# Peptides against a protein of PDB entry 4QMF: the designs that were tried, part 17

Target 1, 175 residues: chain A of PDB entry 4QMF
Amino acid sequence: ESSFMTLFPKYRESYLKTIWNDVTRALDKHNIACVLDLVEGSMTVKTTRKTYDPAIILKARDLIKLLARSVPFPQAVKILQDDMACDVIKIGNFVTNKERFVKRRQRLVGPNGNTLKALELLTKCYILVQGNTVSAMGPFKGLKEVRRVVEDCMKNIHPIYHIKELMIKRELAKR

## One batch from the design tools (peptide; made by RFdiffusion4, then SolubleMPNN)

Design b1_p10_4_s1 (from b1_p10_4, 5 letters changed)
Fold by OpenDDE base, seed 4:
Parts: C-alpha cells; sequence; structure tokens
Structure b1_p10_4_s1 (fold): chain B 175 residues (1-175), chain A 10 residues (1-10)
C-alpha cells in the first residue's frame, strides 16, 4: 500500500470541497482512495487492494499537488491520462527582492496573457502562474521547455527570447 | 503569496 498527502492553502478549501466528489469519482475508476481533511488542510491519496496499476498512485499524487496549486479540476484530472505529465516549478527562490520577483513573474504572463498563451501553444502545455509556483501539464518534452523558460525568466532572461527560439525550432521540425 | 506545495509520502 502506497499513500501520498499534500497540504493546501486555506483559500483553496471552498473550491476543493466543491469538487471533491468529482475527484473521488475520477480516482475510484482506478481504485485509488482519497481523503480531504479540512482540519489539517490536506488531501491524501491511497492505493487499495483493488488497485491494478501501481503507477497510478503517482499520478494521483500529482493530481492533488496540482489541485493544491490552484489548477482547476477539469484540467488537473487530465494528469491521470497515460500521455500526460506535469511539473510544479518553484519560482519564489530565484529573486530576493519582492518587486523584482513580481516584475519577472509578470513577464511570464505578458500583456493580456499573450506571452503565456504563446508558450502554451509552442510547448503544447497547460501553464498556470500562481504565487511562488508555475504549474504545467503536457508532454515531457514540452514540460522541459516550460521549465527552462520559466526559470530563465526568473533569472532575468525575457520569455520573448525563448518564444522566438521555440518558434524557429518548430518551423525547422516541420521540414 | 501562495505557500510552496508540500507533498509527503505516507
Amino acid sequence: as target 1 above (175 residues)
Amino acid sequence: ELPEPVSVEL
């Protein structure tokens, strides 16, 4: 038996309560048990005697991790698919100055979210910038690219540079 | 500001 627990911030409680039946139903298909603890502020997933695929527990772990980081359920639940991977990229430790952090984080989003949208399209990933993390879901190759762009942005390499690079690479790959 | 995610294997 394997189990994983993830803590979530208080502001996510109401949402998680709302969708928890859907979480339970999704995990039940894989015979994974789950518990929402509102006192502790935690989500737990567990294998059962009926769990067929032992690897699904890792996906369940990722599911609750994504939910804790404000990824909405309809998107987060896609992690249970075999072809879907995720990454939660910590960005809060790259810069000590809060104002600088905020400015660099905003660069990931860009005007009207256009920078983020471009990155999502180029990497075939879903990307959510929230607080001190960037949550991403998609193919492994795409996730690797997202992490690079995100971390470099926090290191003061503007995402536009990488977007241009990714666009060029995409065009070259079509030939 | 969002706290860092904490995952624990039980």
Scores: peptide ipSAE 0.053, ipTM 0.736, DockQ to the pose 0.025; fails the geometry check
Fold by OpenDDE base, seed 2:
Structure b1_p10_4_s1 (fold): chain B 175 residues (1-175), chain A 10 residues (1-10)
Amino acid sequence: as target 1 above (175 residues)
Amino acid sequence: ELPEPVSVEL
């Protein structure tokens, strides 16, 4: 038997309560048990004696991790698919100055979200910038690229540089 | 501000 727990912030409680039946249904298909603890502010997933693939518990762990970081359920539940991976990138520890942090985080999003959208398209990933983390879902190759761009942005390398590079690489791959 | 994720194996 394997179990994983993740904590979530108070402001997510109402949403998680709303979608928890859907979480339960999705995990039941794999015979994974789950618990929402509103007192502690935690989500737990557990294998059962009926769990066919024991590796699915790791995906269930990732599901609750994504939900805790404000990823909507219809997107987060895709993590249960075999071809889908995720990454939760901590960005809050790169810069101590709050104003500098906010500026660099905003660069990831860009005007009207266009920078982030371009990065999503080029990497074939879903990306959510929220608080002190960036959540990403997609193929492993794309996730590696996303992490590089996100971390470099926090290290004062503007995302536009990487976007240009990714565009060139994409065009070359078509040939 | 959203805190960093905390995951625990039980």
Scores: peptide ipSAE 0.052, ipTM 0.733, DockQ to the pose 0.025
Fold by OpenDDE base, seed 1:
Structure b1_p10_4_s1 (fold): chain B 175 residues (1-175), chain A 10 residues (1-10)
Amino acid sequence: as target 1 above (175 residues)
Amino acid sequence: ELPEPVSVEL
């Protein structure tokens, strides 16, 4: 038997309560049990005697991790697909100055979200910038690219540099 | 507990 638990912040409680039946239904298809503890502020997933695929519990772990970091359920549940991977990139520890952090985080998003949307398209990933983390979902190759861009951005390398490089690579691949 | 995130407009 395998079990995983994740804590979620208080501000997610109302949302998680609202969608938890959908979470349960999605995991039931794989015979994974789940528990939402609103008092502790935790989500738990665990295998059951009827769990057939031993690997699905790891995806269930990732599901609750994504939900804890504000990824909406309709997107997060896609992690249960075999071809879908995820990454939760911690960005809060790269700089101690809050203003510098906010400025660098904003560079990831860009004007009207255009920088982020460009990055999503180029990497074929879903990307959510929220608080001290960036959550990403997509193919492994794309996730590696996202992590590089995100971390470099927090290290004061502007995302536009990487976006330009990714665009060039894509253009070359189409030839 | 995870820190409360500041919203970023996308």
Scores: peptide ipSAE 0.031, ipTM 0.665, DockQ to the pose 0.050
Fold by OpenDDE base, seed 3:
Structure b1_p10_4_s1 (fold): chain B 175 residues (1-175), chain A 10 residues (1-10)
Amino acid sequence: as target 1 above (175 residues)
Amino acid sequence: ELPEPVSVEL
């Protein structure tokens, strides 16, 4: 049997309390146990003797990881689907200058969120930019593209370059 | 500012 624990920031506590019954119900369908510890500020998931698919615990691990990074439950719970993958990309360690970090992170979002929306559409992913991480959910190919764009953005390659390339590739793939 | 995510196998 396996267990995974993730820590969450204090400001997520009220939200997690609100949706925890829904988390429990979703995981009960797979006979995965879960615990919300408000003192430690942690979420834990565990296999039980009744867990049928041992691989589902890895998806449960990913669920609590996404919830800790501010992904809403209705979106995060989709990780339990067989065809859905996720990635939590750390962006806080690419630059030491705070102003440069903020500027590059803002480029991922763009004016009125248009850059982020374009990237989501082109990669078929859900993407959330929050704090020092970018959370993404979708197909593996799309997630690989998202990680490339995000990391390159933090390395001072503007996302519009990659978006243009993705648009061209999409157009060429039409039959 | 959010801390880095911490996931631990138990």
Scores: peptide ipSAE 0.051, ipTM 0.728, DockQ to the pose 0.025

Design b1_p10_4_s2 (from b1_p10_4, 4 letters changed)
Fold by OpenDDE base, seed 4:
Structure b1_p10_4_s2 (fold): chain B 175 residues (1-175), chain A 10 residues (1-10)
Amino acid sequence: as target 1 above (175 residues)
Amino acid sequence: ELPEPVEVEL
């Protein structure tokens, strides 16, 4: 049997408590056990003797990872679908200057979130920019594109450049 | 800055 644990920050506790019954129900369908430990501040998932698909535990691991990174449950639970993948992109190490970091991170979002929305649409991904990470969910190809744009943004390549590129590629693929 | 989660394989 396999198990995974994720520690979560205190500010997530109230939300996780609220949705944990839903988490349990979702994982029960796959015979994955789960535990929310409010003292330790951890989420644990584990296989049981009734777990049919051994690979589902990895998706359960990803579920709690996403939840710990503030992805809402209705979105995060989609990770249990076979065709859904995720990526948690660490962005905090690309620049040392805090102001520069904040500025570049904000570029991912853009005015009124329009840049992020465009990227989500073009990649068919869900994307959450928060703290030192970007959480993404979607098809593998889309996730690859998201990671590229996100990392390049932290390297001072403006997301608009990539959005234009993705738009062109999309148009070419329709022909 | 948000606290970072920690993942552990058991």
Scores: peptide ipSAE 0.159, ipTM 0.827, DockQ to the pose 0.024
Fold by OpenDDE base, seed 2:
Structure b1_p10_4_s2 (fold): chain B 175 residues (1-175), chain A 10 residues (1-10)
Amino acid sequence: as target 1 above (175 residues)
Amino acid sequence: ELPEPVEVEL
């Protein structure tokens, strides 16, 4: 039997409490047990004797990880699908200057969220920029591209450069 | 600044 726990920040408590019955129902389909501890501020997932697919516990681990990183449940629960992967990209350590960090992080979103939306469409991923991480969900190929764009952005390579590149690649693939 | 979650294997 395997178990994973994720601590979540206090500001997520009310939301997690609200959706936890839905989390339980989703995991019950896979015979994965789960516990929300509001005192400790933790989410736990566990295999049971009835868990058929041992790999599903890793997806359950990812589910609670995504929820802790502010991904909404209707999106996060998709991680339980076989064709869905995720990546939590740490962005907080690329620059020491807070102002520079904020500016570069904002570039990922862009005006009216247009940069992020373009990246999501081109990579077929869901992307959430929150705090010191970027959470992404989608196909492995798309996730690889997202990580590259995100990390390069924090290294001062503007996302527009990669968006243009991805658009060109897409157009070439239509030939 | 937002607190960071912590993952633990049990």
Scores: peptide ipSAE 0.168, ipTM 0.824, DockQ to the pose 0.024
Fold by OpenDDE base, seed 3:
Structure b1_p10_4_s2 (fold): chain B 175 residues (1-175), chain A 10 residues (1-10)
Amino acid sequence: as target 1 above (175 residues)
Amino acid sequence: ELPEPVEVEL
């Protein structure tokens, strides 16, 4: 049997407490046990003797990872679907200058969030930019594209370049 | 900055 635990920041406590019954119900369908520890500030998931597919524990691990990174439950719970994958992209180590980091991270969002929205639509992914990470959920192909755009943005390649490229590729793929 | 979560395999 396998178990995974993740710590979450204090500001997430109230929200996680309000949705934990929904988390429990979702995981019970797969016979995965879970625990919310408000003292430690942790979430734990584990297989049971009734777990049919032990591999589902990896998706449960991803669920609590996403919840800890401020992904809302209605979105995060989709990770339990077989065709849904996720990626947590670390962006804090690409540049040492704080002001440059903030500026490049803001480029991912763009005016009124339009850059991020365009990237989500083109990759068919959900994307959340927060702190030193970008959380993404979607098909593997889309996630690969998101990671490339995000990392290149932190390397000073503006996202608009990739968005234009993705738009052209999309048009060429139409039948 | 937001604190980073810590993941542990048990």
Scores: peptide ipSAE 0.177, ipTM 0.831, DockQ to the pose 0.024
Fold by OpenDDE base, seed 1:
Structure b1_p10_4_s2 (fold): chain B 175 residues (1-175), chain A 10 residues (1-10)
Amino acid sequence: as target 1 above (175 residues)
Amino acid sequence: ELPEPVEVEL
C-alpha cells in the first residue's frame, strides 16, 4: 500500500472544502481513498485493497499537488486520465531581484494573457502562472516544451521567440 | 508571496 500527503496554504481551505466531495467521488472510481484534514491543512491519498491499478496512486498524488497549487478541480481532475501528465515548474530561483522576477513572470502571461494562451494552444497544455511556480497539464511532449519556454523566460529569453518557433514547426507539420 | 505546499510520501 502507498500513501501521499500534501500540505496546502490556509487560503485554499475554503475552496478545497467546497470541492472535496467531488475529489472523493473521482478517486472512488479508482478505489483510492482520500482525506482532507482542515486542522493540519493537508490532503492525503492512499491505495486500498480494492485498488486495481497500482499506478493510479501516483496520479492521485499529482491531483492533490495540483489542487494545493490553486489549479481548479475541473482541470486538476483530468490528471487521472492516462494520457494526461503534469509538471510544477519552480521559477523563483532564477532571479533574486523581485522586480526583475515579476517582470519576467509577466512576460509569460503577456498583454491580456495572449502570450500564455498562445503557448497553451501550441503545446496543447493547460498552464497556470502563480507565485513562484508554473503548473502545467498536458501531453508529455507539450510539457517539455512548456518547461523550456518557462525556464528560458526566467533566463531572459522572451517567450515570443519560442512561440514563433512553435508556430513555424506546426505549419511545417501540416505539409 | 504565496506559501508553497509541501509534499510528503507516507
Scores: peptide ipSAE 0.168, ipTM 0.829, DockQ to the pose 0.024

Design b1_p10_4_s3 (from b1_p10_4, 3 letters changed)
Fold by OpenDDE base, seed 5:
Structure b1_p10_4_s3 (fold): chain B 175 residues (1-175), chain A 10 residues (1-10)
Amino acid sequence: as target 1 above (175 residues)
Amino acid sequence: ELPEPVEVDL
């Protein structure tokens, strides 16, 4: 039997407690067991003797990873769908200066979140910027584009450049 | 930063 475990930060504990019954119910449909350990601060998913699809455990692994990084359950649970992929992009190690990090991370969001919203629409992805990570969910092509924009932003390439390029490419493809 | 998920093969 296969199992995966991930840790979560203390500030996430209260929320995870409130939605854990929903997590359990969603995974029960696939005969995947799950455990929330509040002492260790961990989530675990496990195959059972009744698990009929061995691949679903990998999606369950991704589910708990997304939940640990503050993705809300109604969005995170979509990872169990066959056509849905995810990526957790680490952004905290691109720059050592805290003020520079905060500034570049804020560029991803933009005024009133409009930069991030534009990127979500163009890539057909859900994107959450939180702490030292960016969590994304969507098609593989879109996820590849998101990772490029996010990492380039942390390398001081402004997201607006990529957004303009993506818009132009979409217009050309619709002809 | 949070660690990556830990895989346990049972």
Scores: peptide ipSAE 0.034, ipTM 0.719, DockQ to the pose 0.019
Fold by OpenDDE base, seed 3:
Structure b1_p10_4_s3 (fold): chain B 175 residues (1-175), chain A 10 residues (1-10)
Amino acid sequence: as target 1 above (175 residues)
Amino acid sequence: ELPEPVEVDL
């Protein structure tokens, strides 16, 4: 049997309490047990003797990881689908200067969120920029592209450069 | 700021 635990920040507690019955129901379909510990501020998932596919525990691990990083449950629960992957990209260690960090992180979002929306559409991913991480969900190829754009942005390569390249590649791929 | 997520394999 396998078990995974993830810590969550205090400000997520009220939301996680609200949706935890839905988390339990979703995981019960796969015979995965789960525990919300409000004292420690942790979520735990475990296989049981009735778990049919032991590999589903890795998706349950990803579910609680996404929830801890502020992804809403209706989106996060999609990780349990076989064709859905995710990535949590750490962006807080690329830049030592706080102001420079904030500016580069804001470039990922862009005016009115247009940069982020464009990246989501081109990669077919869901993307959430929150704190020192970027959470993404989608196909593996799309996730690879998101990670490149996000990390390059933190290295001072503006996302619009990659967006333009992705647009051109998409047009060239059309028959 | 959000702290870095801590994952533990039990």
Scores: peptide ipSAE 0.034, ipTM 0.700, DockQ to the pose 0.024; fails the geometry check
Fold by OpenDDE base, seed 4:
Formats: structure tokens, C-alpha cells, sequence
Structure b1_p10_4_s3 (fold): chain B 175 residues (1-175), chain A 10 residues (1-10)
């Protein structure tokens, strides 16, 4: 038996309560058990005797990780698909100055979210910038690109530079 | 600042 637990922040409690039946149903299809502990503020997933694919527990682990980082369930549940991977990129440690951090994080989003949307389209990923993390879901190649752009942004390399690069690479790949 | 979740492998 394998199990994973993730603690979630208090502000996620109400949402997690509302969607937990859906989480349970999604995981039941794979014979993965799950528990929401509101006292501890934790989510747990575990294999059962009927779990067929041992690798699915890792995806279940990722599911609760994503949920803990404010990814909505309809998006997060896609992690259970074989072709879907995820990454939770910690961005809080790149900059000590809070104002600088906020400014650089905002660059990832851009005006009206246009920068983020462009990055999502180019990488074929879902991307959520929230707090001290960026959660991404998509193909492995796309996730690698997202991580690079995100980390470089926190290192003061503007995302627009990478977006331009990705656009060029995309055009070259079509030829 | 949002609290970071903690993952535990059991």
C-alpha cells in the first residue's frame, strides 16, 4: 500500500469541502481511496487492494498537490490522464524584496492576463500563478518551457523575451 | 503571501 498526504492552507477548506465528492468519484474509478481531514487540514490518497495501476497513486498525489495550490477541480482532475503531467514551481525564494517579487510575478500574468495566456497557448499548458507558486499542467515538453520562463521571470528576464523565442521556435517546427 | 502546502510521503 502506498499513500500520500498534502496539507492545504485554511483558505482552501471551503472549496475542498464542496468538491470532495467529485474527487472521491474520480479516484474511485482507479480504486484509489482518499480522505479529506478538516481538522488537520490535509488531503490523503492511498492505494487499495483493488488498485490495478500502481502508477496512478502518483497522479493522485499530484491531484491533491494541485488542489492545495488553488487549481480548480475540473482542471486538476485532468492530471489523472496518462498524457497529462504537472509541475508546481516555487517562485517565492528568487527575490527577497516583496515589492520586487510582486512586480516580477505580475509580469508573468501581464496586462489583462495576456502574457500568461500567450504562454499557455505556446506551451499547450494550463498555468495558474498563485501566491508563491506557479502550477502548470500539460505535456512534459511544455512544462519544461513553462518552468524556464517562470524561473527566468523571477530572475528578471521578462517573459516577453521568451514568448518571442517560443513563437519563433513554433514557426520553425511547422516547416 | 499564501501558505505553502506540505507534502508527505506515507
Amino acid sequence: as target 1 above (175 residues)
Amino acid sequence: ELPEPVEVDL
Scores: peptide ipSAE 0.035, ipTM 0.703, DockQ to the pose 0.025
Fold by OpenDDE base, seed 2:
Structure b1_p10_4_s3 (fold): chain B 175 residues (1-175), chain A 10 residues (1-10)
Amino acid sequence: as target 1 above (175 residues)
Amino acid sequence: ELPEPVEVDL
């Protein structure tokens, strides 16, 4: 058997408890077992003797990873689809100065969330900026672009530069 | 601040 565990922060406990039956039902379709441990603050997924596709356990691993990083269940569960990939980008270690970190993280969101929305549309990804991570879901190509923009932003390259570049590339691809 | 995720392979 294969098994994966992910820790989650305490503030997610209440939410995870409320949706865990839905998680169980979604994974049961693939004969993947799951456990929510409230004492340890962990989620576990594991294959069973009835698991038909052994590769689905990796998607289940991704599911609990996304849930731990505040992605809501209706969005996170889409990771079980064959055409959906995800990435959890750690951003907390790029900058030691807290104020600089906050400023750069805010640039990803932009005024009224417009920068983030533009990036989501251009990459065809869902993107959630939360704490020390950025969670993204979508096609592999889009995820690669998101990671580049996010990491560059933390390295003091403003997202608007990449957004403009992506817009131009998109228009050229339509011709 | 939100901590980074910790994953364990079992």
Scores: peptide ipSAE 0.035, ipTM 0.698, DockQ to the pose 0.025

Design b1_p10_4_s4 (from b1_p10_4, 5 letters changed)
Fold by OpenDDE base, seed 1:
Structure b1_p10_4_s4 (fold): chain B 175 residues (1-175), chain A 10 residues (1-10)
Amino acid sequence: as target 1 above (175 residues)
Amino acid sequence: ELPEPVTVEL
C-alpha cells in the first residue's frame, strides 16, 4: 500500500495540531506526504512520485500510529531511524472487567512509575502505557521482552517476577 | 478506531 490512515481520539487533537508542522518536515525528508484531518480526527501518510524507498511508508505508518497513542513527537519521530522498531500492544481485551483491567494496568506502571521505569531500563525500550494500549520503541529483542511482560501482566502475572528474571539475566550476561 | 482512554503516567 502507498497510503495509511490512523484515527486519533479527540483529546489528542490540540497536541497533534501543534506539532503537525514538525511531522510534515520530518516526513518531507523522505518524500512522504501527510495530512491531518481535524474534522474526521485522522492522520494520513502517503508515498509520492518522489519517494525513492517504498519501505519508508511503513515507518511513516508507525509514526502516526504512535502519535495517535500519545507518544510525544520527539520520541515518536525516532521510528524513522533504521535501527528503531516499535510495537503497539493492545491490552484492553485481556480482561472484560474494567476494575480488574485498571488494577492490572496499574501494576505495569507501579508506584510512582518505578515498575515501568525498571522495565524500560532492562529492555532498553521506551514504553508508554496509555488507555488500552502499551506503545514501545527500541531494539527488537527488547520489544519482545516488553510484550511478554505486558501480556503476562494482563494475564495476572506480576511484572516484578519478570523484572527480577531480567535483572538476573543481565547480571549473568555481564560476566 | 481509538477509544477515549484514561491517562496512565510514569
Scores: peptide ipSAE 0.054, ipTM 0.728, DockQ to the pose 0.049
Fold by OpenDDE base, seed 4:
Structure b1_p10_4_s4 (fold): chain B 175 residues (1-175), chain A 10 residues (1-10)
Amino acid sequence: as target 1 above (175 residues)
Amino acid sequence: ELPEPVTVEL
């Protein structure tokens, strides 16, 4: 038997309460048990005797991790699909200056979210920029690209540069 | 600033 627990911040409590029945139903299909502890502020997933695929517990772990980082359930639950992976990229430690951090983080989003949308399309990933992390979901190759762009952005390499590069690579791959 | 979640194996 394997189990994982993720702590969530207090501001997520109301939302998690609202969607927890949906979480339970989704995990029940895989015979994964789950518990929402509102006192501790934790989510727990565990295998059962009926769990068929032992690897699904890792996806369940990722599900609760994503939920803790404010990914909406309809998106987060896609992690249970075999072809879907995720990454939670820590961005808060690249820059010590708060103002510089905020500015660089904003570059990931761009005007009206256009930079982020472009990156999502090019990598075939879902991307959520919030707080000190970027949560991403998609194919492994796409996630690798997202991590590179995100980390480089925090290192003062503007995302537009990478977007242009990704566009070129995409065009070359079609031939 | 959003707190970083902690995930542990039990």
Scores: peptide ipSAE 0.193, ipTM 0.840, DockQ to the pose 0.024
Fold by OpenDDE base, seed 3:
Structure b1_p10_4_s4 (fold): chain B 175 residues (1-175), chain A 10 residues (1-10)
Amino acid sequence: as target 1 above (175 residues)
Amino acid sequence: ELPEPVTVEL
């Protein structure tokens, strides 16, 4: 039997308490057991003797990982679907200067969030920018595109360049 | 439909 644990920051505690019954119900459908430890600040998932598909534990692992990174439950629970994948992209190690980091991270969002919205639409992904990571959910092709745009942004390639390229490719594919 | 993206600065 397999088990996975993830730690969550203190500011997520109240929310996780609120939705944990829903997490339990969702995982029970797959006979995956779960535990919320408020003292340690951890979430644990594990297979049981009744688990039909042992591979579902990997999706349960991803679920708690996403929840720890502030993805809301109604979105995060979609990871249990067979066609849904996720990626947690570390962005904090590309630049040493804090001000430069903040500026480049802000470029991912753009004015009124328009850059991020455009990227979500073009890649068919959900994207959440928080702290030193970007969480994404969607098809594998879309996730690869998101990772490229995010990492290039931290390398000082503006996301608008990639968005323009994606728009052109999309229009060409319609013909 | 996908939810709107959000940013939390930490």
Scores: peptide ipSAE 0.032, ipTM 0.633, DockQ to the pose 0.041
Fold by OpenDDE base, seed 5:
Structure b1_p10_4_s4 (fold): chain B 175 residues (1-175), chain A 10 residues (1-10)
Amino acid sequence: as target 1 above (175 residues)
Amino acid sequence: ELPEPVTVEL
């Protein structure tokens, strides 16, 4: 039997309480047990003797990790699908200056979120920029591209460069 | 920063 736990910040508590019955229902389909501990501020997932596929616990682990990082449940629950992967990219340690960090993080989002939306479309991923992390969900190839763009952005390479490159590559591939 | 997941093996 396997068990995974993740801690979540206090501001996430109210939302997690609201959707926890839905989390339980989704995991019950796979005979994965789950616990929300409001005192500790943790989510736990566990295999049971009725868990048929032992690999599903790893997806359950990823589910609670995504939920802790503000991914909404209707999106996060898709991680339980076989064709769906995720990545949580730490961005908070690339620069020490807070103002520089905020500026570079904002470049990922762009005006009205348009830069992020373009990146989502080109990589076929869902992407959420929150705090010191970027959460992404999608195919492995797309996730690899997202991580490259995100990390390069924190290294002062503007996302527009990669977006233009991805657009050109897509046009060439459709021939 | 959010805490990392913790692995518990039974």
Scores: peptide ipSAE 0.194, ipTM 0.844, DockQ to the pose 0.019

